Peptides against a protein of PDB entry 4Z63. Designs and how they scored, part 175

Target 1, 334 residues: chain A of PDB entry 4Z63
Amino acid sequence: LCLGMNDLTGNIPEDLFHLKRLNLLGIQENRLSGSLSREIRNLSSLVRLDVSWNLFSGEIPDVFDELPQLKFFLGQTNGFIGGIPKSLANSPSLNLLNLRNNSLSGRLMLNCTAMIALNSLDLGTNRFNGRLPENLPDCKRLKNVNLARNTFHGQVPESFKNFESLSYFSLSNSSLANISSALGILQHCKNLTTLVLTLNFHGEALPDDSSLHFEKLKVLVVANCRLTGSMPRWLSSSNELQLLDLSWNRLTGAIPSWIGDFKALFYLDLSNNSFTGEIPKSLTKLESLTSRNISVNEPSPDFPFFMKRNESARALQYNQIFGFPPTIELGHNN

## One batch from the design tools (peptide; made by RFdiffusion4, then SolubleMPNN)

Design b2_p20_3_s3 (from b2_p20_3, 12 letters changed)
Fold by OpenDDE base, seed 1:
Structure b2_p20_3_s3 (fold): chain B 334 residues (1-334), chain A 20 residues (1-20)
Amino acid sequence: as target 1 above (334 residues)
Amino acid sequence: SYITTFPDEGEKVDDLVYTL
């Protein structure tokens, strides 16, 4: 049953929960309100539940133990409060959980040992607090993780050295500290292609440690951190780099010539720093800017990106990395 | 500009994905 993209209001009719053979319920992009009914438990054949983009409120019902076939739960952009229900946090069937842009709170706890099928987790823009969950690497299939804009604190857990499944990771604006430790840990994530760390590490030094290596890094965003230092030499070894945003920092020194050696680099923002010297001539030879033969079929994060012109500007949403226009921004460097 | 993975505070509406 797909009823998405309408102007439906009120509650879900109770009789809908009598549809025991229903595999797909999509009611996204409506004005449905109230609590999400516990009677969802009666939809025992449910594989996909999409309640996103509504006005749902209250706690998410703890009924996911009665949904043994549920693979996809999309609840982004609602008013849900409380924590992740225990049955949801222990779901062995769940592949994707998207609860971005809610009011979920408390300590983030997932039983990753039980969540054997979880490959995508989006909990961005919530009110989770405390430390990052150290057991996330135990989610052995977890590839996509957005935890941006939560009230996490402290450092990236040491356990994330073992996060082999991790490919796409955002921790933007999550009160993280110690960028040197974070990068030192995350470099061990062999499948990591996308790393977004914007609005963390306030005023720290960007490490220029030649021992750091991100072999498969395609997207690095560490913007608006007030970072000091220079362009990090370790980044020159990330030969697959496609997008680099280090804007709105306090980086100094010259833009190095190796920045133009990235064959796939189509988006570069170094604006609003204190870089000096000449623009490297190698930037004028970036192949990606002369011929957009970048394969549109490359895997991308499940979470959207948002481009902000400044802190007060409205964000522009980009669902895919290749949605970004080919860009070289070097403005406001003095 | 700068990139992040969250909309502004209070944007309950993910802005229109410009699928180019």
Scores: peptide ipSAE 0.314, ipTM 0.732, DockQ to the pose 0.454; fails the geometry check
Fold by OpenDDE base, seed 5:
Structure b2_p20_3_s3 (fold): chain B 334 residues (1-334), chain A 20 residues (1-20)
Amino acid sequence: as target 1 above (334 residues)
Amino acid sequence: SYITTFPDEGEKVDDLVYTL
């Protein structure tokens, strides 16, 4: 049953929960309000539940133990409060959980040993506090993780050295500290292709450690951190780099010539730093900007990107990395 | 400009087609 993209108001009729053979319920992009009914437990055949983009409030009901076939739960952009329900945090069937842009709070706790099918987690823009959950690497299929805009104070856990499934990771604006430790840990994530760390590590030094290596890194965003230092030499070994944003930092020195050796680099923002010297001639030879055949069909994160012109500007949404226009931004380097 | 993974609060932006 798909009733999304309407102007439906009120609560879900109770009679809808008598549909015991229902595999798909989509009621997204409406004005549905009140609590999400516990009677969802009666939908024992449910594979996909989409309640996103509504006005739901209260706690998410603890009924996911009665939904053994549930693979997809989308609840982004609601007014949900409280924590992740215990039955949801222990779901062995769940592949994707999206609860971005709610009012969920407390310590984030997931039983990753039980969540054997979880591959995508979006909990961005909530009120989670405390530390990052150390057991996230126990979610052995977890590929996509957005935890942006929460208050996960402290450092990236040492356990994330073992996060082999991790491919797409955002921790933007999560009050993180110690960028040297974070990069030193995350370099061990052999499948990491996308790393977004914007609005963390305020005023720290970007490490220039030649021992750092990100083999499969395609997207690196570490913007608006007030980072000091220079262009990091370790990044030159990330031969698959497609997008680099280091804008709004305090980076100094020359832009190195090796920045033009990245065959797939189509988006470069080094703006609002303190770089000096000449623009490398190698940038004028970037194959991605001169050739029409960039293979656009590479896997992207499940979470969208947002481009902000400044802190007060409305964000522009980009659902895919290749949605970004080919860009070289070197402005405001003084 | 700078890139992040969150909109402003209350912004209805997500056309996330999760292709799993």
Scores: peptide ipSAE 0.334, ipTM 0.726, DockQ to the pose 0.752
Fold by OpenDDE base, seed 2:
Structure b2_p20_3_s3 (fold): chain B 334 residues (1-334), chain A 20 residues (1-20)
Amino acid sequence: as target 1 above (334 residues)
Amino acid sequence: SYITTFPDEGEKVDDLVYTL
């Protein structure tokens, strides 16, 4: 049953929950309000639940133990409060959980040993606090993780050295500290292709440790952190780099010639730093900007990107990395 | 400019095709 993209108001009719053979319920992009009914438990054949973009409030009902076939739960852009329900945090069937842009709070707790099918987690823009959950690497299929715009004070857990499934990771604006520790841990994530850390590590030094290595890194965004230091030499070994944003920092020294050796680099923003010297001639030879059709068919994160011109500007949404125009921004370096 | 993974308050997002 798909009733999305209407102007439906009020509550879901109770009789809808009698549809025991229903596999798909989509009621997204409406004006539905009140609590999400616990009677959703009666939809025992449910595979996909989409209640996103509504006016739902209250706690998410703890009924997911009665939904053994549920693979997809989309509840983004609602007014949900409280934590992740225990039955949801223990769901063995769930592949995707999207609860972005709610008012969920407390410590983030997932039973990753039970959540054997979880591949994508979007909990961005909530009110989670405390520390990052140390057991996230126990979610052995968890590939896509957005935890941006929460209050995860402290450091990246040491356990994330074992986060082998992690491919796409955003922690933008999450009050993280110790960039040296974070990079030292996350370099062990052998499948990590996308790392977004914007608005963290305020005023720290970007490490220039030659022991750091990110072999499969395609997208690195560490913007608006007020980071000090220079262009890190360890980044030169990330041969698959496609997008680099280090803008709005306090980086100094020369832009190194190796920045032009990245065959797939199509987006470079080093603007609003304190770089000096000459522009490397190698940048004029970037193959991705001169001759290569960038393949649009590469896997992308299950979370959108946003470009902000400045801190006060409205963000522009980009659903895919390749939605960004080919760019070299070196402006505002003094 | 700088890139992040969250909109400003009140912005519409989620025109996303999931890869799962």
Scores: peptide ipSAE 0.334, ipTM 0.728, DockQ to the pose 0.776
Fold by OpenDDE base, seed 3:
Structure b2_p20_3_s3 (fold): chain B 334 residues (1-334), chain A 20 residues (1-20)
Amino acid sequence: as target 1 above (334 residues)
Amino acid sequence: SYITTFPDEGEKVDDLVYTL
């Protein structure tokens, strides 16, 4: 049953929860309000639940043990409060959990040993606090992780060295510290292609350790961190790099010539730094900007990107990496 | 410009392109 993209108001009729054969309930993009009914438990055949973009409030009901076939739960852009319900945090069927842009709070805890099917987790823009959950690498299929805009004080857990399934990771604006430790850990994530760390590590030095290596890195965004240092030499080994945003930092020195050796680099933002010297002639030889239709069919994160012109500007959404226009931005370097 | 993975507070900017 798909009732999304309407002007429906009020509560979900209780009789809807009598549909025991219902595999898909989509009621997204409405004005539905109140608590999400506990009677969702009666939808025992449910595979997909989309309640996103509503006015739901209260705690998410702890009924997911009665939903053994649930693969997709989409609840983004609501007013949900509390934590992740225990039954949801232990769901063996759940593949995708999106609860972005809610008011969920407390410590983030997932039973990753039970969540054997979890592939995508979006909990961005919530009120989670404490530390990053050390057991996330135990979610053996977890590929996409957005935890941006939460309050995860401290460092990236050492256990994330074992996060082999991790491909797309955002921790933007999560109060993280120690970029050197974070990169030193995350380099062990052999499948990591997208790393977004914007608005963390405030005023730290960007490490220039030649021992760092991100073999499969395609997207690196470490913007608006006020980072000091220079263009990191270790990045030159990331031959698959497509998008680099290091804007709004305090990076100094020359832009190195190796920046033009990235065959797939189509988006480069080094703006609002303190780079000096000449623009490398190698930038004029970027193959992606001169000749190649970059194949739109490359895997992208499940979470969207948002481009902000400045801190006060409205964000522009980009659902795919290739939605970004080919860009070389070197402005505002003094 | 700079890239993030979150909209500003209150911005309903999710183009929900859900591939079914």
Scores: peptide ipSAE 0.331, ipTM 0.734, DockQ to the pose 0.764; fails the geometry check

Design b2_p20_3_s4 (from b2_p20_3, 11 letters changed)
Fold by OpenDDE base, seed 1:
Structure b2_p20_3_s4 (fold): chain B 334 residues (1-334), chain A 20 residues (1-20)
Amino acid sequence: as target 1 above (334 residues)
Amino acid sequence: SYITTFPDEGQEVDDLVYTL
């Protein structure tokens, strides 16, 4: 049953929960309000539940133990409060959980040992607090993780050295500290292709440690951190780099010539730093900017990106990395 | 500009695939 993209109001009719053979319930992009009914438990054949972009409130019902076939739960952009229900946090069937842009709170706790099928987690823009969950690497299929804009604190857990499944990771604006430790840990994530760390590490030094290596890194965003230091030499070994945003920092020194050696680099923002010297001639030879044939078929994060011109500007949404226009921004470096 | 993975409050827009 797909009823998305309408102007439906009120509550879900109770009789809808009598549909025991229902595999797909999509009621997204409506004006449905109130609590999400506990009677969802009666939809025992449910594979996909999409309640996103509504006005739902209250706690998410703890009924997911009665939904053994549920693979997809999309609840982004609602007013949900409380924590992740225990049955949801223990779901062995769940592949994707998207609860971005809610009011969920408390400590983030997932039983990753039980969540054997979880491959995508979006909990961005919530009110989770405390430390990052150290057991996330136990979610052995977890590839996509957005935890941006939560009230996490402290450092990236040491356990994330073992996060082999991790490919796409955003921790933007999550009050993280110690960028040196974070990068030192995350370099061990062998499948990590996308790393977004914007609005963390305020005023720290960007490490220029030659021992750091991100072999498969395609997207690095560490913007608006007030980071000091220079262009990090370790980044020159990330030969697959496609997008680099280090804008709105306090980086100094020259832009190195190796920045133009990235064959796939189509988006570079180094603006609003204190870089000096000449623009490297190698930037004028970036193959990705001279040929339109960037392979659009590359895997991307499940979470969207947002570009802000400045802190007061409205964000522009980009659902795919290749949605970004080919860009070289070097402005406001003095 | 700078990139992040969250919009400003109330600025989330679903399915903005800017296919240029």
Scores: peptide ipSAE 0.407, ipTM 0.777, DockQ to the pose 0.470
Fold by OpenDDE base, seed 3:
Structure b2_p20_3_s4 (fold): chain B 334 residues (1-334), chain A 20 residues (1-20)
Amino acid sequence: as target 1 above (334 residues)
Amino acid sequence: SYITTFPDEGQEVDDLVYTL
C-alpha cells in the first residue's frame, strides 16, 4: 500500500494494521502525526515500512521482533525521540535502517551480532551522544554508514580496523577528535571508497604520514576542520580518487604536482586554505576533465551529499557523487 | 564551497529513490 506524497493528516487508521498480508507500507511525505502505533506489530508480512517525511513523534515502538520479514525501515525526517528500540537493534532481517533527521538520543547501541543482514545505516542528524559504538564492525554486511551531525565525542574506535564491510562512511560534524588516529584506523577498511569527515578535528594537524594508505578511496571530504599542515603525501597512492574536498582549512605549502596524476579526479576543492606557489601544470592534464565520460553507474553512498558555498549559504543536495559538476576550486588561498 | 552529509535545519529535501 503506497499512500506517499499526499496531504494526509492525523493518525494512521488502526484498521490499516489488520492487513496481515501487507508486504509494503509507504505513507511517506504526508502530515501524519502522533505516535507510530504499536499495532504495526500486526503487519507480520511487512518487508518495507516507509513512514519518512511526516510529523510522527514519541518513541519508536518496540515491536520489531514481530516483524520477521522487515528488510527496510525508513523513518527519516520525523520527530522520533528516545533510542533505537531493542527489537529493532536486534533485527536479523533488517537490511536498511534510515532514521536520519529525527530527535533520537542517548547512546547508540546496536546488537551487530544479531543484525546479520544490515547493509545500510543512516542515523545522521540526531541527538545521539557518547562514543561511537565499538561493535559496529560486527555488523558483517554493513556497507553504508551515516552518523553525521550527532555528538560522538572522542576518537574513532580501534575496532574499526576490522570494519571490512565498510564502503561509505560519513561522520561529518560529530565532534570527533584525533584525525591522525582516525585515519590510522580507517586505512585498514579495505573496502572504504567514501570518507566524509567535514566539521571535525577542529584545528588539528592533517597527518602527512607516508605509511597511511587508502587503496580504494574515491571520495575524501575533510572540509571546514581548520586543519593545519600541507597536502598529505599518502593521498598520492589513492589512484582511484574521484572527489577531493579539503576546503575551509588552514592548509599551507604548495599544491603538489601529483594531484594531476589522478585519472578519475573530476572534483577538486582546495579553496579557503593558505596554499602558496604556482598552480600545478598537471591539473590541466586531468583525464576526467579533458576526455572521459565518467561512468554514472558507479556505486554511490546511500546518504546524500550537501554542498555549501559558505557557512551562511543554503545547502545544495547531491544524491550521487557524479551529480557534482566537474570542478577545480582553488579560490581564496592567501 | 564545502561538502557535508547533512543539510541546514529545514532545508532537507530527500529525493533519494530507495530500490526494493
Scores: peptide ipSAE 0.407, ipTM 0.783, DockQ to the pose 0.871; fails the geometry check
Fold by OpenDDE base, seed 2:
Structure b2_p20_3_s4 (fold): chain B 334 residues (1-334), chain A 20 residues (1-20)
Amino acid sequence: as target 1 above (334 residues)
Amino acid sequence: SYITTFPDEGQEVDDLVYTL
């Protein structure tokens, strides 16, 4: 049953929950309000539940133990409060959980040993606090993780050295500290292709440790952190780099010539730093900007990107990395 | 400019095609 993209108001009719053979319930992009009914438990054949973009409030009902076939739960852009229900945090069937842009709070707790099918987790823009959950690497299929715009004080857990499934990771604006430790841990994530750390590590030094290595890194965004130091030499080994944003930092020294050796680099922003010297001639030879059709068919994160011109500007949404225009920004370096 | 993974308040557009 798909009733999305209407002007439906009020509550879901109770009789809808009698549809025991229903596999798909989509009621997204409406004006539905109140609590999400506990009677959703009666939809025992449910595979996909989409309640996103509504006016739902209250706690998410703890009924997911009665939904053994549920693979997809989309509840983004609502007014949900409380934590992740215990039955949801223990769901063995769930592949995707999207609860972005809610008012969920407390410690983030997932039973990753039970959540054997979880591949994508979007909990961005909530009110989670405390530390990052140390057991996230126990979610053995978890590939896509957005935890941006929460309050995860402290450091990246040491356990994330074992996060082999992790491919796309955003922790933007999450009050993280110790960039040296974070990079030292995350370099062990052998499948990590996208790393977004914007608005963390305030005023720290970007490490220039030659022992750091990110073999499969395609997208690195560490913008607006007020980081000190220079262009890190370890980044030169990330041969698959497609997008680099280190803008709005306090980086100094020369832009190194190896920045032009990245054959797939189509987006470079080093603006609003303190770089000096000459622009490397190698940048004029970037193959991705001169001759290559960038393949639009590459896997991307299940979370959108946003470009801000400055801190006061409205963000522009980009649903895919390749939606960014080919760019070299070196402006505002003094 | 700088890139992040969250919009300003009220600027979200939910037009995502999931890879799953």
Scores: peptide ipSAE 0.422, ipTM 0.786, DockQ to the pose 0.762
Fold by OpenDDE base, seed 5:
Structure b2_p20_3_s4 (fold): chain B 334 residues (1-334), chain A 20 residues (1-20)
Amino acid sequence: as target 1 above (334 residues)
Amino acid sequence: SYITTFPDEGQEVDDLVYTL
């Protein structure tokens, strides 16, 4: 049953929960309000539940133990409060959980040992506090993780050295500290292709440790951190780099010539830093900007990107990395 | 400009089709 993209108001009729053979319920993009009914437990055949973009409030009901076939739960852009229900945090069937842009709070806890099918987690823009959950690497299929705009004080856990499934990771604006430790840990994530760390590590030094290596890194965003240092030499070994944003930092020194050796680099923002010297001639030879045939069909994160011109500007949404225009921004380096 | 993974409050437009 798909009733999304309407102007439906009020609560879900109770009689809808008598549909015991229902596999798909989509009621997204409406004005549905009140609590999400516990009677969802009666939908025992449910594979996909999409309640996103509504006015739901209260706690998410703890009924997911009665939904053994549920693979997809989409609840982004609602007014949900409280924590993740215990039955949801223990779901062995769940592949994707999206609860971005809610009012969920407390310590983030997932039973990753039980969540054997979880591959995508979006909890961005919530009120989670405390530390990053150390057991996230126990979610052995977890590929996509957005935890941006929460309050995870402290450092990236040492356990994330074992996060082999991790491919797409955002921790933007999550009150993180110690960028040297974070990069030193995350370099062990062999499948990591996208790393977004914007608005963390305020005023720290960007490490220039030649022992750092990100083999499969395609997207690196570490913007608006007030980072000191220079262009990191370790990044030159990330031969698959497609997008680099180090804008709005305090980086100094020359832009190195090796920045033009990245065959797939189509987006470069080094603006609002303190770089000096000449623009490398190698940037004028970037194959991605001169050749029309960039293979656009590479897998992107499940979470969207947002571009802000400045701190007060409206964000522009980009659903895919290749939605970004080919860009070289070197402005405001003084 | 700078890139992040969150909009300002009330500015989200989520048309993402999750193909798993």
Scores: peptide ipSAE 0.407, ipTM 0.786, DockQ to the pose 0.808

